# Designs tried in a protein design run: peptides against a protein of PDB entry 3ESW. Part 224

Target 1, 322 residues: chain A of PDB entry 3ESW
Amino acid sequence: NNIDFDSIAKMLLIKYKDFILSKFKKAAPVENIRFQNLVHTNQFAQGVLGQSQHLCTVYDNPSWHSIVLETLDLDLIYKNVDKEFAKDGHAEGENIYTDYLVKELLRYFKQDFFKWCNKPDCNHCGQNTSENMTPLGSQGPNGEESKFNCGTVEIYKCNRCGNITRFPRYNDPIKLLETRKGRCGEWCNLFTLILKSFGLDVRYVWNREDHVWCEYFSNFLNRWVHVDSCEQSFDQPYIYSINWNKKMSYCIAFGKDGVVDVSKRYILQNELPRDQIKEEDLKFLCQFITKRLRYSLNDDEIYQLACRDEQEQIELIRGKTQ

## One batch from the design tools (peptide; made by RFdiffusion4, then SolubleMPNN)

Design b2_p26_5_s1 (from b2_p26_5, 15 letters changed)
Fold by OpenDDE base, seed 5:
Structure b2_p26_5_s1 (fold): chain B 322 residues (1-322), chain A 26 residues (1-26)
Amino acid sequence: as target 1 above (322 residues)
Amino acid sequence: MFTLEDIKYKLPVFSDEEVLKLLLEK
């Protein structure tokens, strides 16, 4: 008797749908207690929760999206996307156009729009004077800087004119559209907003070892794709572990629909000790926050997202992105 | 949609009893 595997698979999928929908009901009292105890007793868990409260929702601002689209050279961007799309000549459907858009946004952002800032130019001496700047330390924001979600200001003295230049570390991405300079934090912050402004599904990835980047969900590739604005990098998750030989312990992705440990995508070698939280507690924490973010979604939306999550987990286990 | 391979990966979500019941109902 030939086992009809297709019919078995269909039956299992129906049962799986029911199972998934049952998991996204209101948290049981025991889960709430576990969550509260975890975030009150574990500093890493508290940090992940705190980040999720900001990063999962802050970029879903229609007013900010409008400001971004009004600020960017959309004519140039779409001209370049259309040009590259026309070259490929492949009838690869409408979904590939978005990949070309993200690649052009990476190019445009790094080459035409934003600047890396190791040291600021002297406010008095003008452009290309950063080599004359000596760091004096950091301080809190002044009254003007505080308007733009600034926690720290780096202070520099010019060796040529002796004047002080302030480099505020702004967390307001709208202010970054004006300043157009920063380090990995400012780059990733503004670039995440830019991608969201085009209606894309985007996550902010935090690495414990002082780096940040994005992930974009490609409908063409049908998976989450590594995106680093600093590196103008698309689909190169290996660059940190392999090319940089960076040692890492945790990579956590924050999006509107969930929080996910994506460490397996990026930590390919030289793994640092994962000693900040128990693995089972981290898994629980991410799932609990994800469940909470999806409370308002309907059954079909929950099921579709759960299918996407499971495909991502399969991908991470199989190492298909290597 | 999940492939047959994906379904095999998900089998641990179900108890052996649940899988057996599904197989016997065919």
Scores: peptide ipSAE 0.016, ipTM 0.522, DockQ to the pose 0.039
Fold by OpenDDE base, seed 3:
Structure b2_p26_5_s1 (fold): chain B 322 residues (1-322), chain A 26 residues (1-26)
Amino acid sequence: as target 1 above (322 residues)
Amino acid sequence: MFTLEDIKYKLPVFSDEEVLKLLLEK
């Protein structure tokens, strides 16, 4: 009797789909109680929840996408993408085109569009005067700065002319299209919006040890890909732990479809104590928030995302064993 | 299409009894 393995596989897949979908149904009362208790008793959990409420949704703004696309030199970007794509002998319509686009956006953003600002230039002395700037501290935003979601303003005095220069730390990414300068926070904030404006699946990655970057889901590679706009880096998750010898404890990815602990992708050595939350509670928290973010999705969308999640978890487990 | 490896990976979510029932229903 030739066992029809294909038919058995199909039946197992149906049951598997139903099992997966059952996990994304409305949370049980016990799960809600656990969630509420966790976010009220654990500061790290509260922080993750607070970040998710902003970072998971803020970049899904069609009006912002339009402003971004109108601001960027799209002709230059696509010209460069097409050139590199053709040079490598790829045919039109290949999924790898999006990887070339992200690589060009990294180049364009760092080389042509945005600037790193450790210290601002003196408003009076002009360009390339940051070396003459002495920090005086930070203060709250003024009336104009407050219009652009400014959390703090760094104050600098010019050693040459004695004038004060303000460096507002804007959180409004549309304002960053104008200012075109900042540190890792401003870089990642605007670059996340830029990638989203091209219709890409993007996550914002927060590291507890004062760095932030992106992840892009490559359809060609069929995985989440590390993207750091500050470093013009594509698919180099090792740069922090290995190249920088950075010590890290937590890396959390925030996207429209979920919140994921991606620490295993980036913390390859020099791991700091993970003492801010129990591992089981962090896993529960991320899953719970992810479940909430998917409440409006249909069964097919939920299943596809769940399959992607499982593939990512397998990748993260295997990566630690190599 | 899911490979046999994909199925084996997913099989732990099913009881041996459930797998046997699926094999016997064919």
Scores: peptide ipSAE 0.015, ipTM 0.448, DockQ to the pose 0.038; fails the geometry check
Fold by OpenDDE base, seed 1:
Structure b2_p26_5_s1 (fold): chain B 322 residues (1-322), chain A 26 residues (1-26)
Amino acid sequence: as target 1 above (322 residues)
Amino acid sequence: MFTLEDIKYKLPVFSDEEVLKLLLEK
């Protein structure tokens, strides 16, 4: 009797799909209790939840996408992408085009569009006067600054003319399209929106040790790819731990479809104590939030995302980018 | 298409009893 191994394999795959789908069913009462207790008793958990409520959804705004696309020099961007894609000779297939797009967006954003602001220029003396600026501290926003989701304003005095210059730390990415300056927070915030505006699958990565960057899901590479707008960096997750010798404890990725601890991708050495939450509780928290974000998806969408999650977890455990 | 590694990772999800039951039903 020839054992039909193909039929058995198909049956196993069906059972596996059902098993995966069962993990994304409505949370049991005990899981809800655990979640509520965790976010009420652990400040780090509360912080992750708070960030997820903003970062997982805020960039899914079609009106903002339109404003971004109307603001960028699309002709220049696509001209450059087409030029680089033509050099490849289409040998790697059409999916690589999106990787070239992200690389050009990194170039365009850093070189042509946005500016790093350590200190602002003096509003009275004009351009290239930041060297004359002395920090006086920070204060709350005024009535005008408050319209653009501003929590803090840095105050500077010009040593040359004595006038005060305000540097509001805006969290409204549409306002950043106007100001076109900031530090890692403003850079990552606007660049995340820019990538989303091109219909890309993007996550915002928060590092506890005061840095932020993006991840983009490459269909060509079939994985999440590190993207840092400040560094014009594509697929260089090692730059923080190795190149900067940065000490880090947590890297958490926030996307529309989930929250993931991606610390293993970026923390390659000099790991700081992970003492803010129990590892099991963090895993539970990220899974629980991810589950909630996927409640409206159908079984096929849930299964496809779960397969992608599994591939990412395998990558993170093996320490090899697939 | 599942890699051999994917299969090795996924197979532990099934109990030996479940796998045996499927094998015996064919």
Scores: peptide ipSAE 0.027, ipTM 0.656, DockQ to the pose 0.037; fails the geometry check
Fold by OpenDDE base, seed 2:
Structure b2_p26_5_s1 (fold): chain B 322 residues (1-322), chain A 26 residues (1-26)
Amino acid sequence: as target 1 above (322 residues)
Amino acid sequence: MFTLEDIKYKLPVFSDEEVLKLLLEK
């Protein structure tokens, strides 16, 4: 009996689609109970939930996208993209253009637009005076700083003039378009918004060991691509574990369509103990939040995203992150 | 080794050749 593998595959595809759609139905009471218990009893789970409530939705703001596009030098950006695309991209098709755009945005952001701030310049002495700044600690925001979703303000004293300089840690990415300085948090926050403003599929990746970056879904590569604005890095997920020899335990990606444990993409060596939550509970948590984020999507959208999710899981298992 | 369930769940991501290979590894 010649097994008609094509017929079997077609039947499996139909059943798979139905199965996927069934997963995105309303959560069963038992799942809701498990979720509530997990979030109330596990601090790490509560943290992931809290981050998802912010990071999965905050960047989907059309007004912010307009402000970003009006603020950036789009003429320069597209000129550079067109130039690089004309050299190498025409043979690879139109989908590669977006990869060139992201690469140029990385260049533009790091080289032309945003500044790394280890210590602020002295407000009194002016530019290039950060070497004279001594940290005094952190405090709460003042009335003006509080307008821009500021959690903490780092306080510095100038060794030269004795004046105090405040470095507010703004979480409002629109304020960051003005200040144009920060550390990994500010860099990733604003850069995530920038990528979203171009209509790209973007995730915010949180690493428990004090770093953050982005992932962009490349239609050309047909996968999630590592993007670090601080490093001007495109498709180099190994830089933390290998180049930095960084020890890490968790990397969680937050996007509008889901929350995903992407630790396997980035933790290639020097893995720290994953003792904050049980692996099965973390998997459940991410799936549960993802399910909630997709409740309003139609069947075709759910199916397409599920196919993407499975492709990513296969990639992560096979170690094919080149 | 992929179970039949694994094949069912991952089928949309696999090429026909990959599906065939997975089915034959049983």
Scores: peptide ipSAE 0.014, ipTM 0.448, DockQ to the pose 0.042

Design b2_p26_5_s2 (from b2_p26_5, 14 letters changed)
Fold by OpenDDE base, seed 5:
Structure b2_p26_5_s2 (fold): chain B 322 residues (1-322), chain A 26 residues (1-26)
Amino acid sequence: as target 1 above (322 residues)
Amino acid sequence: MFTLEDIKYKLPVFSDEEVLELLLEK
C-alpha cells in the first residue's frame, strides 16, 4: 500500500493550524504567574521585556515614515535600484526588487547619507578636526538635548582651541535625520526606521556584547536576512563570529510581530557562557511577549506568522544559512 | 506552505496517539 504522504501532510497541517491557534489564545493564569515571576526575579528577562516595549512598536509611526521619505533622495535611490534590477535580466518575480531596494538603501545610507563618529569634529575649528579632540567623559543631557530622547552626552575638549564640544547620543531617529552621524546604535536606529518607512518587515537585533543590527524579511528569499548598515552588509550573518572573531552570548531580535532569540544565526564560534537566564525561561519569555504582540491579529494572520516562525526555527536548527 | 520534510520535523508537536488517530482515519 503506497502511503499517500501528500494526504497525510494535508491532514497534519489542519491539525497543526488548530494547535497553533489554541496557543495564541489568552495566556493561562499559570503562564501569567511564570512571566511575572521571571521578569521580577531575572534582570536579563526584565531587560528583554523593557527593550520589547520600545523596539517592537516605536518604528510603526506613519508620521515618521513620511518625514523619512521626504528627507531621502528617492529619485536617486529608485534610479539605482532600477539600474541594478535591469542588469540582472532574470525573470525572477517582482519579489527580488525589494532585495535590490534594501541593498541600495545600505549603499546610500553608508556612502551618501550617514557618517560614522568615533570623535566629533570641533564645533569651533570646523570639519576634519576630530583628531584634535580629547574625551573628558560623559554627562546628562541639557534642556535642548533632552527634547530628542538623549540619555548621555559625550564631552570632548579641542587640543587646538581649548573649546568644549558635546556629542549627544540621541535615541530619537528623527533627530538623527538632521545630525546624520553616530555609532552602531544611531546607525541601526535610523536605518531600522528607514527600512520600515518603505513598508518592509524589519527586526532590530540586539547583541549583549555591544553591537546592534537589523533583519529584513525577504519575500524573494522567503526568510529573515541579516542587514548591517554600519558594514553595508546584506545576508552575511557570519561577519561577527568569523570575520571579526567576536565572542558573543545572546542575539535577540525585536519586531512588531515578535521577539526571537536569533543567537544561532550569528554565534557560529567562540560562544560565551549563556548564564544570564535559563534556556527554557528565555524561550518562554520570547514566546510570551510574541503571543502578547499578536493578541489583536486574526486567525489567518496568526497562522501565517506561525508558519514563518517555524520555518525560521527549522532554518536555525539545520544551519542552512551557511 | 510547509513541505513534507517540514511536516516530519513538526511530528513531535503531536502525541503518538494523535498521529495514530490521523493515520487510522485514512
Scores: peptide ipSAE 0.010, ipTM 0.475, DockQ to the pose 0.040
Fold by OpenDDE base, seed 1:
Structure b2_p26_5_s2 (fold): chain B 322 residues (1-322), chain A 26 residues (1-26)
Amino acid sequence: as target 1 above (322 residues)
Amino acid sequence: MFTLEDIKYKLPVFSDEEVLELLLEK
């Protein structure tokens, strides 16, 4: 009796699909209680939840996408992408085009569009006067600055003319299209929106040790790819731990379809104590938030995302970028 | 499309009884 192994495999795959889908069903009362207790008793958990409520949804704004696309030099961007894609001779297929697009957006953003601001230029003395600026501290926003989701304003005095220059730390990415300057927070915020405006699957990665970057899901590489706009970096997750010798404890990725602890991708050495939350509770928290973000998806969408999640978890455990 | 490796990796999710039931239904 020839055992039809193909038929058995198909049956196992159906059962596996059902098992996966069962994990994304409506949360049981006990899970809801656990979640509520965790976010009310653990400050780190509350912080992750608060960030998810903003970062997972804020960039899914079609009006903002239109404003971004109208602001960028699309002709220059696509000209450069087409040029680099033509050099490849299409040998790697059409999916690689999106990787070239992200690489060009990194170049364009850093070289042509946005500026790093350690200290602002003096509003009175003009360009290239930041060396003359002395920090006086930080204060709350004024009435005008408050219109653009500003929580903090850095105050500087010019040593040359004595005038005060304000550097508002805007969180409104549309305002950043105008100001075109900032530090890692402003860079990552606007660049995340830019990538989303091209219809890309993007996550915002928060590091507890005061840095932020993006991940992009490459259809060509079939995985999440590290993207840092400040560094013009594509697929270099090691730069923080190895190149900078940075000590880190947590890296959390926030996307429309989930919240994921991606610490294993970036923390390759010099790991700081992970003492803010129990590992089991963090895993539960991320899974619970992810489950909520997927409540409106159909079974096929849930299954496809779950397969992608599984591949990512295997990658993170094996320490090999697939 | 699941590879044989994918199937092997996923098999531990099932109990031995569940696998046996599937084998006996064939």
Scores: peptide ipSAE 0.022, ipTM 0.572, DockQ to the pose 0.037; fails the geometry check
Fold by OpenDDE base, seed 2:
Structure b2_p26_5_s2 (fold): chain B 322 residues (1-322), chain A 26 residues (1-26)
Amino acid sequence: as target 1 above (322 residues)
Amino acid sequence: MFTLEDIKYKLPVFSDEEVLELLLEK
């Protein structure tokens, strides 16, 4: 009996759609209890939830998108994108244009727009004086700094003039459009907003071992693509584990439509113990938060996102990150 | 023409038991 696998596949796809839609219904009481217990008893779970409440929604601000687009040199950006697309992109179709846009945004952001700040310049001595700065520690924000969602302020003393320079760690990405400097946190925060301002599907990736980056969903590649603004890196998920020889335990991606453990994409070697939460509990947590984020979506949107999630899980299992 | 592996690949969220159950529900 020649099993008509095509017929079976069609039936399974119909049932799969129904199954997916059923999963995105209101959580059962038992799931709510499990979630509440997990968040109240596990600090890592509480941290993931707290991050999701901020990172999954904060960048979906149309007013911020307008400010970003008004601040960036769009003429330069699109000129460069058009130039590179004209060389190589026409043969690959229109979908590749967005990949060129993201690559140019990486270039523009790192080369023309934002600055890495290990130590601030002395406010009194002026530019290129960071070498003279000694860290004195961190303190809370003052009244002005507090207006821009500042959690901590690093304090530096100039060895030359003796004056104090403050380096506020602003979490307001609109303030970062003005200051145009920071470390991985400020870079990733503002760059995530920039990508969102172009209408792109973007996730914020948090690594437990003190790094953060983005993922962009490429319609051309039909997958989530690693994007690191600090490194001007596109589609190089291996850079941390292989190039940096970084030891890592967890990488969690936060987007408007879900929270996903993406550790398998980035932790290729030197894996640290994953002892902060049980694997089944982390999987449950990410799924539960994702379910909540999708409660307002229609059946077609839920199905499309579920198909995307499935393809990502296949990619993560097979190691087919080419 | 999809193989059983292709079906499992396209629908990895289903266990082998679930796939079998779905196949039995004609």
Scores: peptide ipSAE 0.010, ipTM 0.455, DockQ to the pose 0.037
Fold by OpenDDE base, seed 4:
Structure b2_p26_5_s2 (fold): chain B 322 residues (1-322), chain A 26 residues (1-26)
Amino acid sequence: as target 1 above (322 residues)
Amino acid sequence: MFTLEDIKYKLPVFSDEEVLELLLEK
């Protein structure tokens, strides 16, 4: 009897789909108890949960997307994208165009749009006066600053004129479109929103060792791609561990469709102790939050995302960028 | 869409009994 392998394969796919979908059903009572106990007893878990409640959904705001697109020089951006795309001999409609867009957005953001702020310029003395600024410490926001989700304000005194300059650390990315300055937090926050405004699948990556960046899902590469707006970096996950020789313990990616421990992508050497949570508990936590984020999705969406997740996990285990 | 190779890679998620059931449903 000629074994119809194609028929068997189809049946196996159906069963596999059902198996995958079964994992994304509503959490069992035991899982809920485990989750509650974990977030109540483990500070790191509580932190991941807290971040997920914000970062997974905050950027999915159509009003913000409109404001971003109205603020950016889209003519310049697309002109440059088209130029570089054409230069490399690609045909219109190729999925690779989006990679060129992200690369141009990185360029545009760093070179034309946003500024790194170690210390602010003196509000009185004007531009290029940051060298004259002495930090006095940090304080809470005033009434105006509080309107823009400001948690902390850094205070500086000008050594030249003696005036005080405030550097509010705004968490409102729309305010950052106005201020156009910050550190890694402000850069990543606004750049994440920018990428989202172009309809891209984006994750916010939090590193415990005080850095943050993005990941973009490239349809051309069919994987998550490292994107760091501060570094104008595309697909260079090694820059932290190798180039910076940075010691790191945790990198957690937060997106609308899930929370993922992406530490293996970025921590290539000089790994710090991962002692904040048990590995099994972190895996459980990320999966549990991801499951909750997908509750409203249909079976096909769940299945497609699960396939993507599986490919990512394979990538993270093998250390091979496809 | 998973290839046959992808399916083979995923087969370990099924018990031998489940695989047998699939073969019998044919």
Scores: peptide ipSAE 0.010, ipTM 0.470, DockQ to the pose 0.038

